# Peptides against a protein of PDB entry 6B4E: the designs that were tried, part 31

Target 1, 295 residues: chain A of PDB entry 6B4E
Amino acid sequence: TNFDKISKMFWHYKDKIAQIKQDIVLPIKKADVNVRNLLSRHKRKINPKFGQLTNSNQQLFKIQNELTQLINDTKGDSLAYHWILNFIAKAVVHQAETEVRVKPESALPLGKLTLYLLVQFPELQELFMARLVKKCPFVIGFTCEIDTEKGRQNMGWKRNNENKWEDNTSYDERMGGILSLFAIITRLQLPQEFITTTSHPFPIALSWHILARICNTPLNLITNTHFVILGSWWDAAAVQFLQAYGNQASKLLILIGEELTSRMAEKKYVGAARLRILLEAWQNNNMESFPEMSP

## One batch from the design tools (peptide; made by RFdiffusion4, then SolubleMPNN)

Design b2_p27_7_s3
Fold by OpenDDE base, seed 1:
Structure b2_p27_7_s3 (fold): chain B 295 residues (1-295), chain A 27 residues (1-27)
Amino acid sequence: as target 1 above (295 residues)
Amino acid sequence: SELEELLEELEKELKKLEEEISDLFPY
């Protein structure tokens, strides 16, 4: 693992966030009143749709169509179009932080919707990745120390209104929720209409990178959160990961489930204990996946 | 196939990973 490359990638997306603010978000505040009104109306229509997702594919398709129309309505103005996509990127990640964190299986419909949008609107891809990396650097296997304020900020820690850091449990759950969403996206098949015309924007290989990079992370930087997000990834994608990479996937799952947990046993991380349970379930031929969506 | 090529690359990466992990976990 080349950590210099990972760091460069991390800072690339940090720069992208700054660029988005400067080139998209701030300019819209000064845009024509008609554009601002359009975007305000669209924002109000778009916001509730992510919460309207269910385990129904029929409902998913309905929401996909509605969002597609709303996004297309903005294409006449490039700035408005990019603003809406950035808004969607933020909304999707926020949904992962709030809903997926407490109901991991909700990542499946959210991931399907997101993947559809990423393919339908390619400009969303960089906006979405930038937001993901900002909120959860684990999606690219980036880790830094959290003993400093800057380190915590880089790793996506939040402060409350009293300028206090969020508690460890809240952070772990948020990271788990975001990573669950990303893991789902990486293991989903493209919608049927795109399979022959488009490459997957975030393929299962990105899950490989997450696991491999965490395994190679210096042990002094490994925290309970690393094991929590590995467990979240496991629930979301382990079955499909094994299907994709076979024996090599098995080796990597053993590396994270057995070797990494054993090496960190002295820390008695709760996340590590859960990951061991997942490994044992797999060894007993009881690996579970999220239930498929209904028609 | 494209998948076979990817798997070959992954095998190489896995070998590197195993070597790196062995250094991290000398026991």
Scores: peptide ipSAE 0.030, ipTM 0.593, DockQ to the pose 0.126
Fold by OpenDDE base, seed 5:
Structure b2_p27_7_s3 (fold): chain B 295 residues (1-295), chain A 27 residues (1-27)
Amino acid sequence: as target 1 above (295 residues)
Amino acid sequence: SELEELLEELEKELKKLEEEISDLFPY
C-alpha cells in the first residue's frame, strides 16, 4: 500500500469538488431562465425516486427508466447535463447517509440503481466518486488523524449550525451507510444489457483496496469507525468477495477479522467486537449476505 | 514494541497478498 498515492487521490477528489462548484454549480445560477426552470423541475422529480426504492426489481427497473428519461432530457445542454448528474451523485450519497445507515440492506436496491446510472451515464462516475470521497474517505482507504479540526473535516465529520461536531455514533453510522453502498456497487454484476459492452466502473478490486489499505494503516490512526465500516463492508460484500478471490480473499478476511481486531483489542472498540462476531460466523460456515431482491 | 512488530508482520503479509492478487488478476 502506497499511502502517498492514496493521499494524492484523496486530494484529487477534494479538488474535483471545488472544480464542480466553480464549473457546474455556480455557472448554472447564471444560466438561461428556461434551463434553470428545467433543472428545478427535474430535481423535484428525481429526488423522490431514491426513496421509492424497495426490494422489488420491478420497481427498480421502473425507477431506472424514469431517471434515464429525466437525465436524457438535459443532454442538449452540457452544463445542465453535468449539473443534474452532480445532483444525482449528491442525492445517492445522501440516501446512503440517511436510509442505508438505519437499514443496511437498502444498499442493495440503491447500489443496483447507482451502478446502472454509472454505466448509462459515464460522466457520473467522477462526480459520484468525488462526492463519496468527500463524505467518506474510507471508500478509497484514506485515513488521517482526527485530533484537529482540519483532520475531522477531511474524514467527513460534520458540524451542526452551532458548530458542534456530530457524535461518534452518528459519524460511525453515516460512514457505515456510505461504505455499504460502495461495497454493494463493487460486488454487483453489470446489468445484462451492459455486460458485453463495458467494463465495471467500480469493480470488486476496489473492495480489495479498501481492506488492504485499512490493514496497512498505522494503528495509531485506526478508530472504532474503521471497524464499523469493515463490518458494514462485510455484510454487504464478503460473500461475493470470497467468490471473486477465493483463498486470497479468505486470507484478507482473516487479516481484518482476526489480526487487525487482535492488534487493537486493548481499545475495546464495539465495531471490532462486531467484526469478530462476523468472523466467527464465517468460521462456523454461517456467513450471511443481504437477501436477493424480488422479481 | 510488540505492537510495532505485529503491524510490520501484517504489512508484509498484505503486501504479499496484494502482489499475488495483482499477478493472478490483472485488474
Scores: peptide ipSAE 0.058, ipTM 0.684, DockQ to the pose 0.160
Fold by OpenDDE base, seed 3:
Structure b2_p27_7_s3 (fold): chain B 295 residues (1-295), chain A 27 residues (1-27)
Amino acid sequence: as target 1 above (295 residues)
Amino acid sequence: SELEELLEELEKELKKLEEEISDLFPY
């Protein structure tokens, strides 16, 4: 694994976040009152949509259409358009941190919606990825030390109002939620209307990168969180990953499920124990996937 | 497209990672 490349990618997205603030967020605060009012109205209409998702494809399509219309209404002003997309990127990640965290299977409808929007509005892709990497660097297989304040910040740890770090469980669950969403996106097929015209913006290969990069991460940097997010990934994408890469996928699943867990056995990580259970279930021909959405 | 170029780069990276994994775990 070229760790230098991964680091460069990480910092690229960190820089992108700064750029978004300077070029999109701050300018809108000084924009014409009509533009600000438009965006305020649209924000209020858009934000609830992510929470309105169910396991229904009909509901998904309804929300897709509503969001598409709302976003299209902003295209006449480039700054407004990019602002609303950035808002959507933030909202989707927030939904992963809150809803998917507690109900992993909710990643499926959220992922389908997100993938649709990413294809329909290509400018969302970089905005979304930047937000993902900021919140959960694991999505690109980035890991750094967390024994420093800067390291924890880089790995997406939050502080409360009392300047205390979030507890390990909260961090693990939040990372798991975000990673579940990303994993789902990588394993979803493009909507039928886009298959012939567009390449998948975040294909299943990105799941491979996550797993491979974690396997190559120095063991002294491996934490319980790594195993938690691998477990989240497994629930979200392992079945489809095996379908995509066959024997090579199997090898990599064994590497994370058996070899990596064994190497870290002395740590007695709860996440590692769960991952071993998932491996064993697979070995017993009982690999589960999230339920498919209803019509 | 920029996306296609990215995908090509990712595919190349995937191959490199596969090789690295093979080297680390020679089974």
Scores: peptide ipSAE 0.029, ipTM 0.571, DockQ to the pose 0.096; fails the geometry check
Fold by OpenDDE base, seed 2:
Structure b2_p27_7_s3 (fold): chain B 295 residues (1-295), chain A 27 residues (1-27)
Amino acid sequence: as target 1 above (295 residues)
Amino acid sequence: SELEELLEELEKELKKLEEEISDLFPY
C-alpha cells in the first residue's frame, strides 16, 4: 500500500469538489432563467425516484428509463447536463446516508441504479467519486487522524448548526451506509447490454483496495468506524468477493476478521465484535448475502 | 508489522493469480 498515492487521490477528489462548485454549481445560479427552470423541474422529478426503489427489477428498470430520459433532456446544454449529474451524485450519496443506513439491503437496488447511470453517463463517474470520497474517504481506503478539526473534516465528520460534531454512532452509521453502497457497486456485474462494450467503472478490485489499505493502516489510526465499515462491506460484498478472488479473498477476510480485530481487542470496539461474529458465521458456512431482487 | 507482511504476500500472490488468469484468458 502506497499511502502517498492514496493521499494524492484523496486530495484530488477534494479539489474536484471545489472545482464542481466553481464550474458547475455557481455558474448555474447565474444561468438563463429557462435553464434554471428546466433544472428545477428536473430536480423535482428526479429526487423522489431514489426513494421509489424497491427490491423489484421491474421497478428498477422503470426508474432507470425515467432518469435516463430526464438526464438526456439536459444534454443540449453542457452546463445543465453536468449540473444534473452532480445533483444525482449528491442524491445517491444522500440516499446511502439515510435509507441504506437503516436498511442496508436497500444498497442493492440503489447500487444497480447507480451503476447503470455511471455507465450510461460516464461524466457521472468523477462527480460521484468526488462526492463519495468527500463524505466517506474509506471508499478509497484513506484514513487520517481525527484528533484535530481538520482531520475530522477530512474523514467526513459533520457539524450541526451549533458547530457541534455529530455523535459517534451517527457518524459510524452514515459511513456504513455509504460504504455499503460502494461495496455493492464494486461487486455488481454490468448490465447485460454493456458487458461487451464497456469496462466496469468501479470493479471488485476497488473492494480489495479498501480492505488491503485498512489492513496496512497504522493501528493508532484504526477506530471503531473502520470495523463498522468493514462489517458493512462484509454484508454487502463478502460472498462475491470470495467468488472473485477465491483463496486470496479468504486470506484477506481472515486478516480483517481475525488478525485486525485481535490486534485491536483491547479497545473493545463494538464494530470489531460484530466483525468477529461475521467471521465466525463464515467459518460455520453461514455467510449471507443480501437477497436478490425480484423480477 | 505481521499484518503488513501477510498483506504484502497476499498481494503478490493475487498479482500472480491475475497474471495467470490473464495468460490463460487473454480476451
Scores: peptide ipSAE 0.103, ipTM 0.713, DockQ to the pose 0.138

Design b2_p27_7_s4
Fold by OpenDDE base, seed 1:
Structure b2_p27_7_s4 (fold): chain B 295 residues (1-295), chain A 27 residues (1-27)
Amino acid sequence: as target 1 above (295 residues)
Amino acid sequence: KELEELLKELEEEEEKLLEENSHLFPY
């Protein structure tokens, strides 16, 4: 693992967030009143759609079509189009932080919707990835120290209105929720209509990066959160990861489940204990996946 | 380099690292 390259990628997306604010978000505030009104109406229609997802593919397809129409209505104005995509990127990540964190299996319909939108609207890809990295740098296997305020901010820690950091449990759960969504996206097949014409924008190889980079992270930087997000990843993608990479996947799962947990045993991390249970379940041929969606 | 190229290089490096340490894992 080349950590300099990972850091470069991390800061690339941090810069992209700053650029989005400067070039998309702020200009719209000064845009024509008709454009602002259009976007306000569309925002109100789009926002509830993510919460309307269920384990039904029929419901998913309905929402996909509705969102596609709403996004297409903005294409006549490039700035409006990019603004609505950025809004969607933020909304999807927010849904992961709130709903997926408490119901991990909800990542599956959300991930399917997101993957569809990422393929249908390629400009969403960088906007979404930038938002993911900002909120959960674990999605690219980035880790830094959290002993400083800047370090905590870089690792996606939030402060409340009283400028107090969120509690460790809240942080762990949010990171787990976001990582679950990303893991699902990486292991999903492209929609049937795109499978022959388009490459997967966030393929299963990105899950490989997450695991490998965490395994190579200096042990003094490893926290309970690392094990929590690895457990979230495992629930979301381990079965499909094994299908994709076979024996090499098995080696990497053993590395995170056995070797990494053993090296950190003195810390008695709850997340590490859970990950070890997942490893043992797999060794006993009891590896589980999220329930498939209903027709 | 483009971000996509960087990701590909990282993937190859990480896969090689795993292979080099394959002796640490049961076959």
Scores: peptide ipSAE 0.028, ipTM 0.616, DockQ to the pose 0.070
Fold by OpenDDE base, seed 2:
Structure b2_p27_7_s4 (fold): chain B 295 residues (1-295), chain A 27 residues (1-27)
Amino acid sequence: as target 1 above (295 residues)
Amino acid sequence: KELEELLKELEEEEEKLLEENSHLFPY
């Protein structure tokens, strides 16, 4: 693992966030009142859609179509189009931080919706990835120390209005929620209408990167959160990961489930204990995946 | 383009690393 390259990628997306603010968000505040009103109406229509997802493909397709129409309505103005996509990127990640956090299986319909939008609107890809990396650097296997304020900020820790850091449980759960969504996206097949026309924008190889990079991370930087997000990833994608990479996947799952947990055993991380349970379940031929969506 | 190339390079490196250490895995 080349950590210098990972760091460069991390900072690329951090810079992209700043660029988005400067070139998309701030200019819209000064845009024509008609444009602002349009975007305000669209925002109000779009926001509820993510919460309307269920374990139903029929409902998913309905929402996909509705969002597609709403986004297409903005294409006549490039700035408005990019603004609405950035809004969607933020909303999807927010949904992962709130809903997926408490109901991991909800990552499946959310991931399917997101993947559809990423393919349908390619400009969303960089906006979404930038938001993911900002909120959860684990999605690219980036880790830094959290003993400093800057380190915590880089790793996506939040401060409240009283300048107090969020508690460890809240952070772990948020990271798990975001990572679950990303893991789902990486292991999903493209919708049938896109399979022959485009490549997967965030393929299963990105899950490989997450696992490999975490395994190669210096042990002094490994925290409970690493094991929590690995567990979240496992629930979301381990079955499909094994299908994709076979024996090589098995090696990597053993590496995270057995070797990494063993190396950190003295820390008695709760996340590590859960990951051990997941490994044991797999070894006993009881690896589970999220239930498939209904028609 | 640059990011895609970087990801490809990292993938190849990580796959190689795992292959080189394959003897550590009994499965």
Scores: peptide ipSAE 0.028, ipTM 0.602, DockQ to the pose 0.070
Fold by OpenDDE base, seed 5:
Order: C-alpha cells, then sequence, then structure tokens
Structure b2_p27_7_s4 (fold): chain B 295 residues (1-295), chain A 27 residues (1-27)
C-alpha cells in the first residue's frame, strides 16, 4: 500500500470541497433571483425523495425518474446544475449518516438510486466522492491519528454546539452508515441500460482498496472504528466481494477477520469481537447478505 | 485521469502484496 498516494488522494478531495464552496456554493448566493428561487423549490422537492425509498424497485424507478426530471430542469444554467448535484451529494451522505446508520439494509435502495444518478449525471461523481472522503475517509482507506484536533477533523469527527466531540458510539455508527452505503455502491451492477455505454464509476475494486489499506495501516492507528466499518462493509458487500475476487477475496477476509483482530486482541474492541463473529459465521457457511429488493 | 491512474496503481500494488504473502494465510 502506497500511503503517500492515499494521502495525496485524501487531500485532493479536501481541496475539492474547498473549491466547491468557492466555485459553486458561494457564487449561487449572488446569482439571479429566479435561479435562486428555482433551486430553493427544487431543493424542497428533492430532499424528501431519499426518505421515500423502500425495498421496492418500482418505488426506486419512480424516484429515479422524478429526480432525473428535477435535475434536468437545472441544466440551462451550469452553476445551478452543479449546485443541485452538490446538494444531492450532501443529501445522500446525510441519509447514510442517519437512516442507514440505524437500518443498514436501507443502504441497498439508497445505493441503487445513488449509482443511477452517478451514471446519469457524471458531474455528480467527483462531488459525491469529495463529500464521502470528507465525512468518512475510510472510504479510500485513509487513516490518521486522532489525538489532535486536526486529526479528528480529518477523520470526520464532529463537534456539537458546545464544542464537544461526538461520542465514540455516535462516530462509529455514522462511519458505519456511510461505509455501508459506499460498500453497496461498489458491489452493485450497473443498470442494464448503462452496461455497454459506461464503466462503473465506483467498482468493487474500491472495496479491495478499503480492506487492503486498512490491513496495511500501522497498528498504532487502528481503532475500534476500523473494526466497526469493516463489519459494516462485511454485511453490505462480503458475499459479492467473494464472488468478484475468489481466493484473493478469501485471503483478504481472513486478514481482516482473523489476523487483524488477533493482532489487536489486547485492545478488546467490541467491533473486533463482532468482526470475529462474522468470520466464524462465514467459516461455518453462514455468511449473510442483505435481502434483494422486491419488484 | 490522475486519480484513476493512482487507483489502478494502488490496486495492482495491493493485489501483488497479497499474492506475495499468500503462503502466510489460509484459503
Amino acid sequence: as target 1 above (295 residues)
Amino acid sequence: KELEELLKELEEEEEKLLEENSHLFPY
């Protein structure tokens, strides 16, 4: 694992977030009143759609069409278009931090919707990835120390209005929710209409990166959160990951489930204990996946 | 382009690393 390249990628997306603020978010505040009104109306219509997802493909397709129309209505103004995509990127990640956090299986419909939008609107890809990396650097296998304020900020820790850091459990759950969504996206197949025209924007190889990079992370930087997000990833994508990479996948699952947990046993991390249970379930031919969506 | 190239290089490196150490891990 080349950690210099990972760091470069991390800071690229951090810079992209700053650029988005300067080039998209701030300029819209000075845009024509008609454009601002359009975006305000569209924001109000778009935001509820993510919460309207169910385990139904029919409902998914309905929402896809509605969002497509709403986004297309903004294409007449490039700045408005990029603003609405940035809003969507933020809304999707927020949904992962809230709903997926408490109901991991909800990542499946959300992931399908997100993947559709990423392909339908390619400009969303960089906006979404930048938001993911900012909120959950684990999506690219980035880790730094959290003994400093800057380190915690880089790893996506939040402070409340009293300037207190969020609880470890809250952080773990949020990271797990975001990673569940990302894991689902990486293991989903493109919709049939796109398979021959485009490549997958966030393919299963990105799951490989997450696991391999965590395995190669210095042990002194490994926390309970690493095991929590690995468990979230496992529930979301382990079955499909094994299908994609076969024996190499098995080796990597053993590395995280057995070797990494063993090396960190002295810490008695709850997340590590759960990951061990997942490994044992797999070894007993009882690996579970999220249920498929209904028609 | 740069990010895609970096991802590819990292994938190849990580896969190679795993293969080189395959003798240490069960299948």
Scores: peptide ipSAE 0.029, ipTM 0.604, DockQ to the pose 0.071; fails the geometry check
Fold by OpenDDE base, seed 3:
Structure b2_p27_7_s4 (fold): chain B 295 residues (1-295), chain A 27 residues (1-27)
Amino acid sequence: as target 1 above (295 residues)
Amino acid sequence: KELEELLKELEEEEEKLLEENSHLFPY
């Protein structure tokens, strides 16, 4: 693992966030009133859609179509189009932070919707990845020390209005929620209509990178959060990961589930204990995946 | 020792994957 490369990639996306503010968000505030009104209306229509997802494919397709129409209505103005996509990127990640964190299986419909939008609107891809990396650097296998304020900020820790850091449980849950969504996206197949014409924007190889990079992370930087997000990843993607990479996948699952947890046993991380339970379930031929969506 | 060997193997696989997907990771 080339950690310098990972760091460069991390900062690339951090810079992208700054660029988005400068070139998309701020300019819209000064845009024509008609454009601002359009975007305000669309924002209000779009935002609730993510919470309307269920385990129903019928509902998913309905929402996909509605969002597609709403986004297409903005294409006549490039700035408006990019603004609405950036809004969607933020909204999807927010849904992961709030809903997926408490109901991990909700990542499946959200992931399907997101993947559809990423393919249908390619300009969403960089906006979404930048948002993911900002909120949860684990999605690219980046980690740094959190003994400093800057380190915590880089790793996506939040402070409240009183400058108090969020509690560890809240942070872990948020990271787990975001990682669950990303993991789902990486393991989903493209919708049938896109398979022959489009490459997967965030393929299963990105899951490999997450696991491998965490395994190669210096042990002094490994925290409970690492194990929590690995467990979240496992629930979301382990079955499909094994299908994709076979024996090599198995080796990597053993590395994270057995070897990494063993090396950190003295820390008694609750996330590590959970990951061991997942490993044991797999060893007993009881690896579970999220239930498939209904028609 | 076993873990180190496995990690080395995984690093090599990761490097290949990075090369194959270089368009996703410009750095």
Scores: peptide ipSAE 0.025, ipTM 0.607, DockQ to the pose 0.833

## One batch from the design tools (peptide; made by RFdiffusion4, then SolubleMPNN)

Design b2_p28_1_s1
Fold by OpenDDE base, seed 1:
Structure b2_p28_1_s1 (fold): chain B 295 residues (1-295), chain A 28 residues (1-28)
Amino acid sequence: as target 1 above (295 residues)
Amino acid sequence: KEEEELEKLLEELEKKLEELEKKLEAEK
C-alpha cells in the first residue's frame, strides 16, 4: 500500500471541497434573483426525496425520474446545474449519516438511487466523492492520528455548538452509515440501461482498496472505528465481494476478520468483537446480505 | 515480523486483484 498516494488523494478531495465553495456555492449567492429562486424551489423539492425511499423498486424508479427532471431543469445554467448536484451530494451523505446510521439496510435503496444519479449526471461523481472523503476518509482507506484537533477534523469528527467533540459512539455509527452507503454503491450493478454504454464509476475494486489499506495501516493508528466500519462494510458488501473475487476475497476477509482483530485483541474493541462474530457466521455458512428490494 | 508477513500477503493479493481485473476486462 502506497500511503503517500492515499494522502495525496485525501488532500485532493479536501482541496476540491474548498474549490466547490469558492466556485459553486459562493457565486450562487451573487447570482440573478431568478436563478436563486429557481434553486431554492428545487432544493425544497429535492430534499425530501431521499427520505421517501422505501424497500420498493417502484418507489425508487419514481424518485429517480422526479430527480432527473428537477436536475435537468437546471442544465441551462452551468453554475446552477453544478450547485444542485453539489446539494444532492451533500444530501445523500447526510442521509447516510442519519438514516443509514440507524437502519443500515436503507443503504440499498439510497445506494441504487445514488448510483443512478452518478451515471446519469457524471459531474456528480467528483462532487460526491469529495463530500464522502471529507465526511468519512475511510472510503479511500485514509487514516491519520486523532490526538490533535486537526487530526480529528481530517478524520471527519464533528464539534457541537459548544465546541465539544461528538462522542465516540456517535462518530462510529456515523462513519459506519457513510461507509455502508459507499460499500453498497461499489457492489451494485449498473442499471440495465447503462451496462453496455458506461463503466461503473465506483466499482467493487474500491472495496478491495478499503480493506487492503486498512489492513496495511500502522497498528498504532487503528481504532475501534476501523473495526466498526469494516463491520458495516461486511454487512453491506461481503457477499457480493466474495462473488466478485472468489478465493482472493476469502483471503482478505480472513485477514480483516481474524488476523487484524487478533493483532488488536489487547485493545478489546467492541467493533472488533462484532467483526469476529461476522467472520464466525461466515465460517458457519451463515453470511447474510441486506434483503433485496421488492418490486 | 508478523506485520511484515501480513503486508507481503496483502501485496500479493493486490497483484492478484490486478490480474483478475485484467482478465475480467478481457472477457468482456
Scores: peptide ipSAE 0.026, ipTM 0.616, DockQ to the pose 0.265
Fold by OpenDDE base, seed 3:
Structure b2_p28_1_s1 (fold): chain B 295 residues (1-295), chain A 28 residues (1-28)
Amino acid sequence: as target 1 above (295 residues)
Amino acid sequence: KEEEELEKLLEELEKKLEELEKKLEAEK
């Protein structure tokens, strides 16, 4: 029953992507030239902002304000507003695929920015989640076989211009980057201005679901990527996860770090080896989190 | 057998999580 629910959720977001194309992307191509020009200008201003993030909270707040203003400028036209939010959703995920994959700690400022935008602009939530699931189904704990072309596509594998699948390392890194971002979002507290007025759109419980669903995944479907993304999740959220759920969190961390890795030991997955190192570090009271951002 | 045991443990953990979530909502 649980796998059916996950599959339904996966396909729901796949359908949402199709809907976004039909209801947002395609209609804008037929929109008034002034609207298209406005959106093109805003796109050019918005896109570099994600790369301007640093470990500085001051810089974060500056970018938050700039993006807020740019998005608000589109609210007069519902279609334009949804288009710019969809663009932002895509841009954030792209940043995770490119920057976070090589510098996982960059997920923290990106996650803070994203969480702010998700709360400030609630319509972004479904757009963002749909994009996440499309690119990295692991964010909802979905796994399918990758022995078929369709299976690989469903799991977010890309083909190059020569119709060759991306290499395993590239796929693993991209999935790790995206999951790092999502993990960070789930473990962040809402900004103070929203705590009393809004519930967290992607709470820490979603991290629980990721871990539990991966542990329940049939072993024949478990790959190196599963361990890579678990390691990425661990670096991003394990400390806060333990703070949130205490002993129950500990049990789940042991399940993924010890039990799941042991069951797959014969495969000699590099990702599994890394996850075991993380477990051992925790057992030695040396669990690390990403550095906090500077003022 | 080990896989079944793990599945049962995870189901129990999920149930516990749901119970915790219900408690947290009831306290609000």
Scores: peptide ipSAE 0.028, ipTM 0.623, DockQ to the pose 0.347
Fold by OpenDDE base, seed 2:
Structure b2_p28_1_s1 (fold): chain B 295 residues (1-295), chain A 28 residues (1-28)
Amino acid sequence: as target 1 above (295 residues)
Amino acid sequence: KEEEELEKLLEELEKKLEELEKKLEAEK
């Protein structure tokens, strides 16, 4: 694992967030009133759609079509188009932070929707990854110390209006929710209409990178959150990961489930205990996945 | 020592992954 490359990638996306603010968000505030009104209307129509997702493919396809139309309506103005995509990127991540954190299986329909949009609108990919990395650096296997304010900020910790850090449980749950979404995206197959025309924008190999990079992270930087997100990843993608990489996947699952947890046993992390339970379930041929969506 | 062993194992796995990806691409 080349940590310098990971760090460079992390800061690339941090810079991208700043660029988005400067080149997309701020300029729209000064844009023509008609453009602002259009975007305001579209925002109001788009925002509730993520909450309308169910375990139904029919409902998913409906929402996909509706969003596609709404996004296409903005293509006549490049700035408006990028603004609406950035809004969608933020909304998807927000949905992961709020809904997926409490109902992990909701990551499946959300992930399917997101993957469709990422392929249909390639410009969304960079916007989405930038938002993901900002909110949850674990998606690229980045870890830094959290003993400093800057370190906590880099790792996606939030402060309230009184500059008080969020509690550990809230942070863990948010990170788990975001990571669940990303894990789902990496293990999903492309929609049938795209399989022959494009490559997967965030393939299952990115899950490998997450696991490997966490395993290579200095032990003094490993926290309960690392185990929480590994557990979230496991629920979301372990079955498909094993299908993709076979024996090599098994070795890596044993590394995170047995070796990494054992090395950190003295810390008595709750997340680590859960991960061990998941490992044991797998060893007993009882690995579970999210239920497939209905027609 | 344990960290070094883990690092070596992970490096092996990464190499094997790369090989596997190449094989999968060749089979397509």
Scores: peptide ipSAE 0.028, ipTM 0.632, DockQ to the pose 0.350
Fold by OpenDDE base, seed 4:
Structure b2_p28_1_s1 (fold): chain B 295 residues (1-295), chain A 28 residues (1-28)
Amino acid sequence: as target 1 above (295 residues)
Amino acid sequence: KEEEELEKLLEELEKKLEELEKKLEAEK
């Protein structure tokens, strides 16, 4: 694992966030009133759609079509188009931080919707990844020290109005939610209409990179959060990961479930304990995946 | 020693992943 490369990638997306603010978010505030009104209306229509997702594919397709239409309405103005995509990127990540956090299985419909949008609107890919990396650097296997304010900020920690850091549990759960969504996206197949024409924008190989990079992370940087997000990933994608890479996947699962947890046993991380339970379940041929969506 | 072994294993796995990716692309 080349950590310099990962760091460069991390900072690339941090820079992208800054660029988005300067080139998309701020300029739209000065745009024509008609454009601003359009975007305001669209924002109001788009925002509730993510909460309307269920375990129904029929409902998913309905929402996909509705969002597609709403986004297409903005294509006549490049700035408006990019603004609405950036809004969607933020909204999806926010949904992961809130809903997926408490109901991990909700990542499946959200992930399907997101993957569809990422393929349908390729410009969303960079915007979405930038937002993911900002909020949850674990999605690219980036880790830094959190002993400094800057380190915590880089790792996506939030402060409240009193400048107090969020609770460890809150941070862990948010990271788990975001990672669950990303994991789901990586293991989903493209919608049938795109399989022959488009490559998967965030393929299962990215899950491999997450796991491998975490395994290669210096042990002094490994925290409970790492194990929490690995557990979240496991629930979301382990079955499909095994299907994709077979014996090689098994080796990597053993590395995270047994070796990494054993090396960190002295820390008594709750997340590590859970990951061991998941490993044991797998060893007993009881690995579970999220239920498939209904027709 | 254990860390070194882990690193070697991970490097091997990364190489195997690259090979698998190439195979998957070729099958499409």
Scores: peptide ipSAE 0.026, ipTM 0.623, DockQ to the pose 0.329

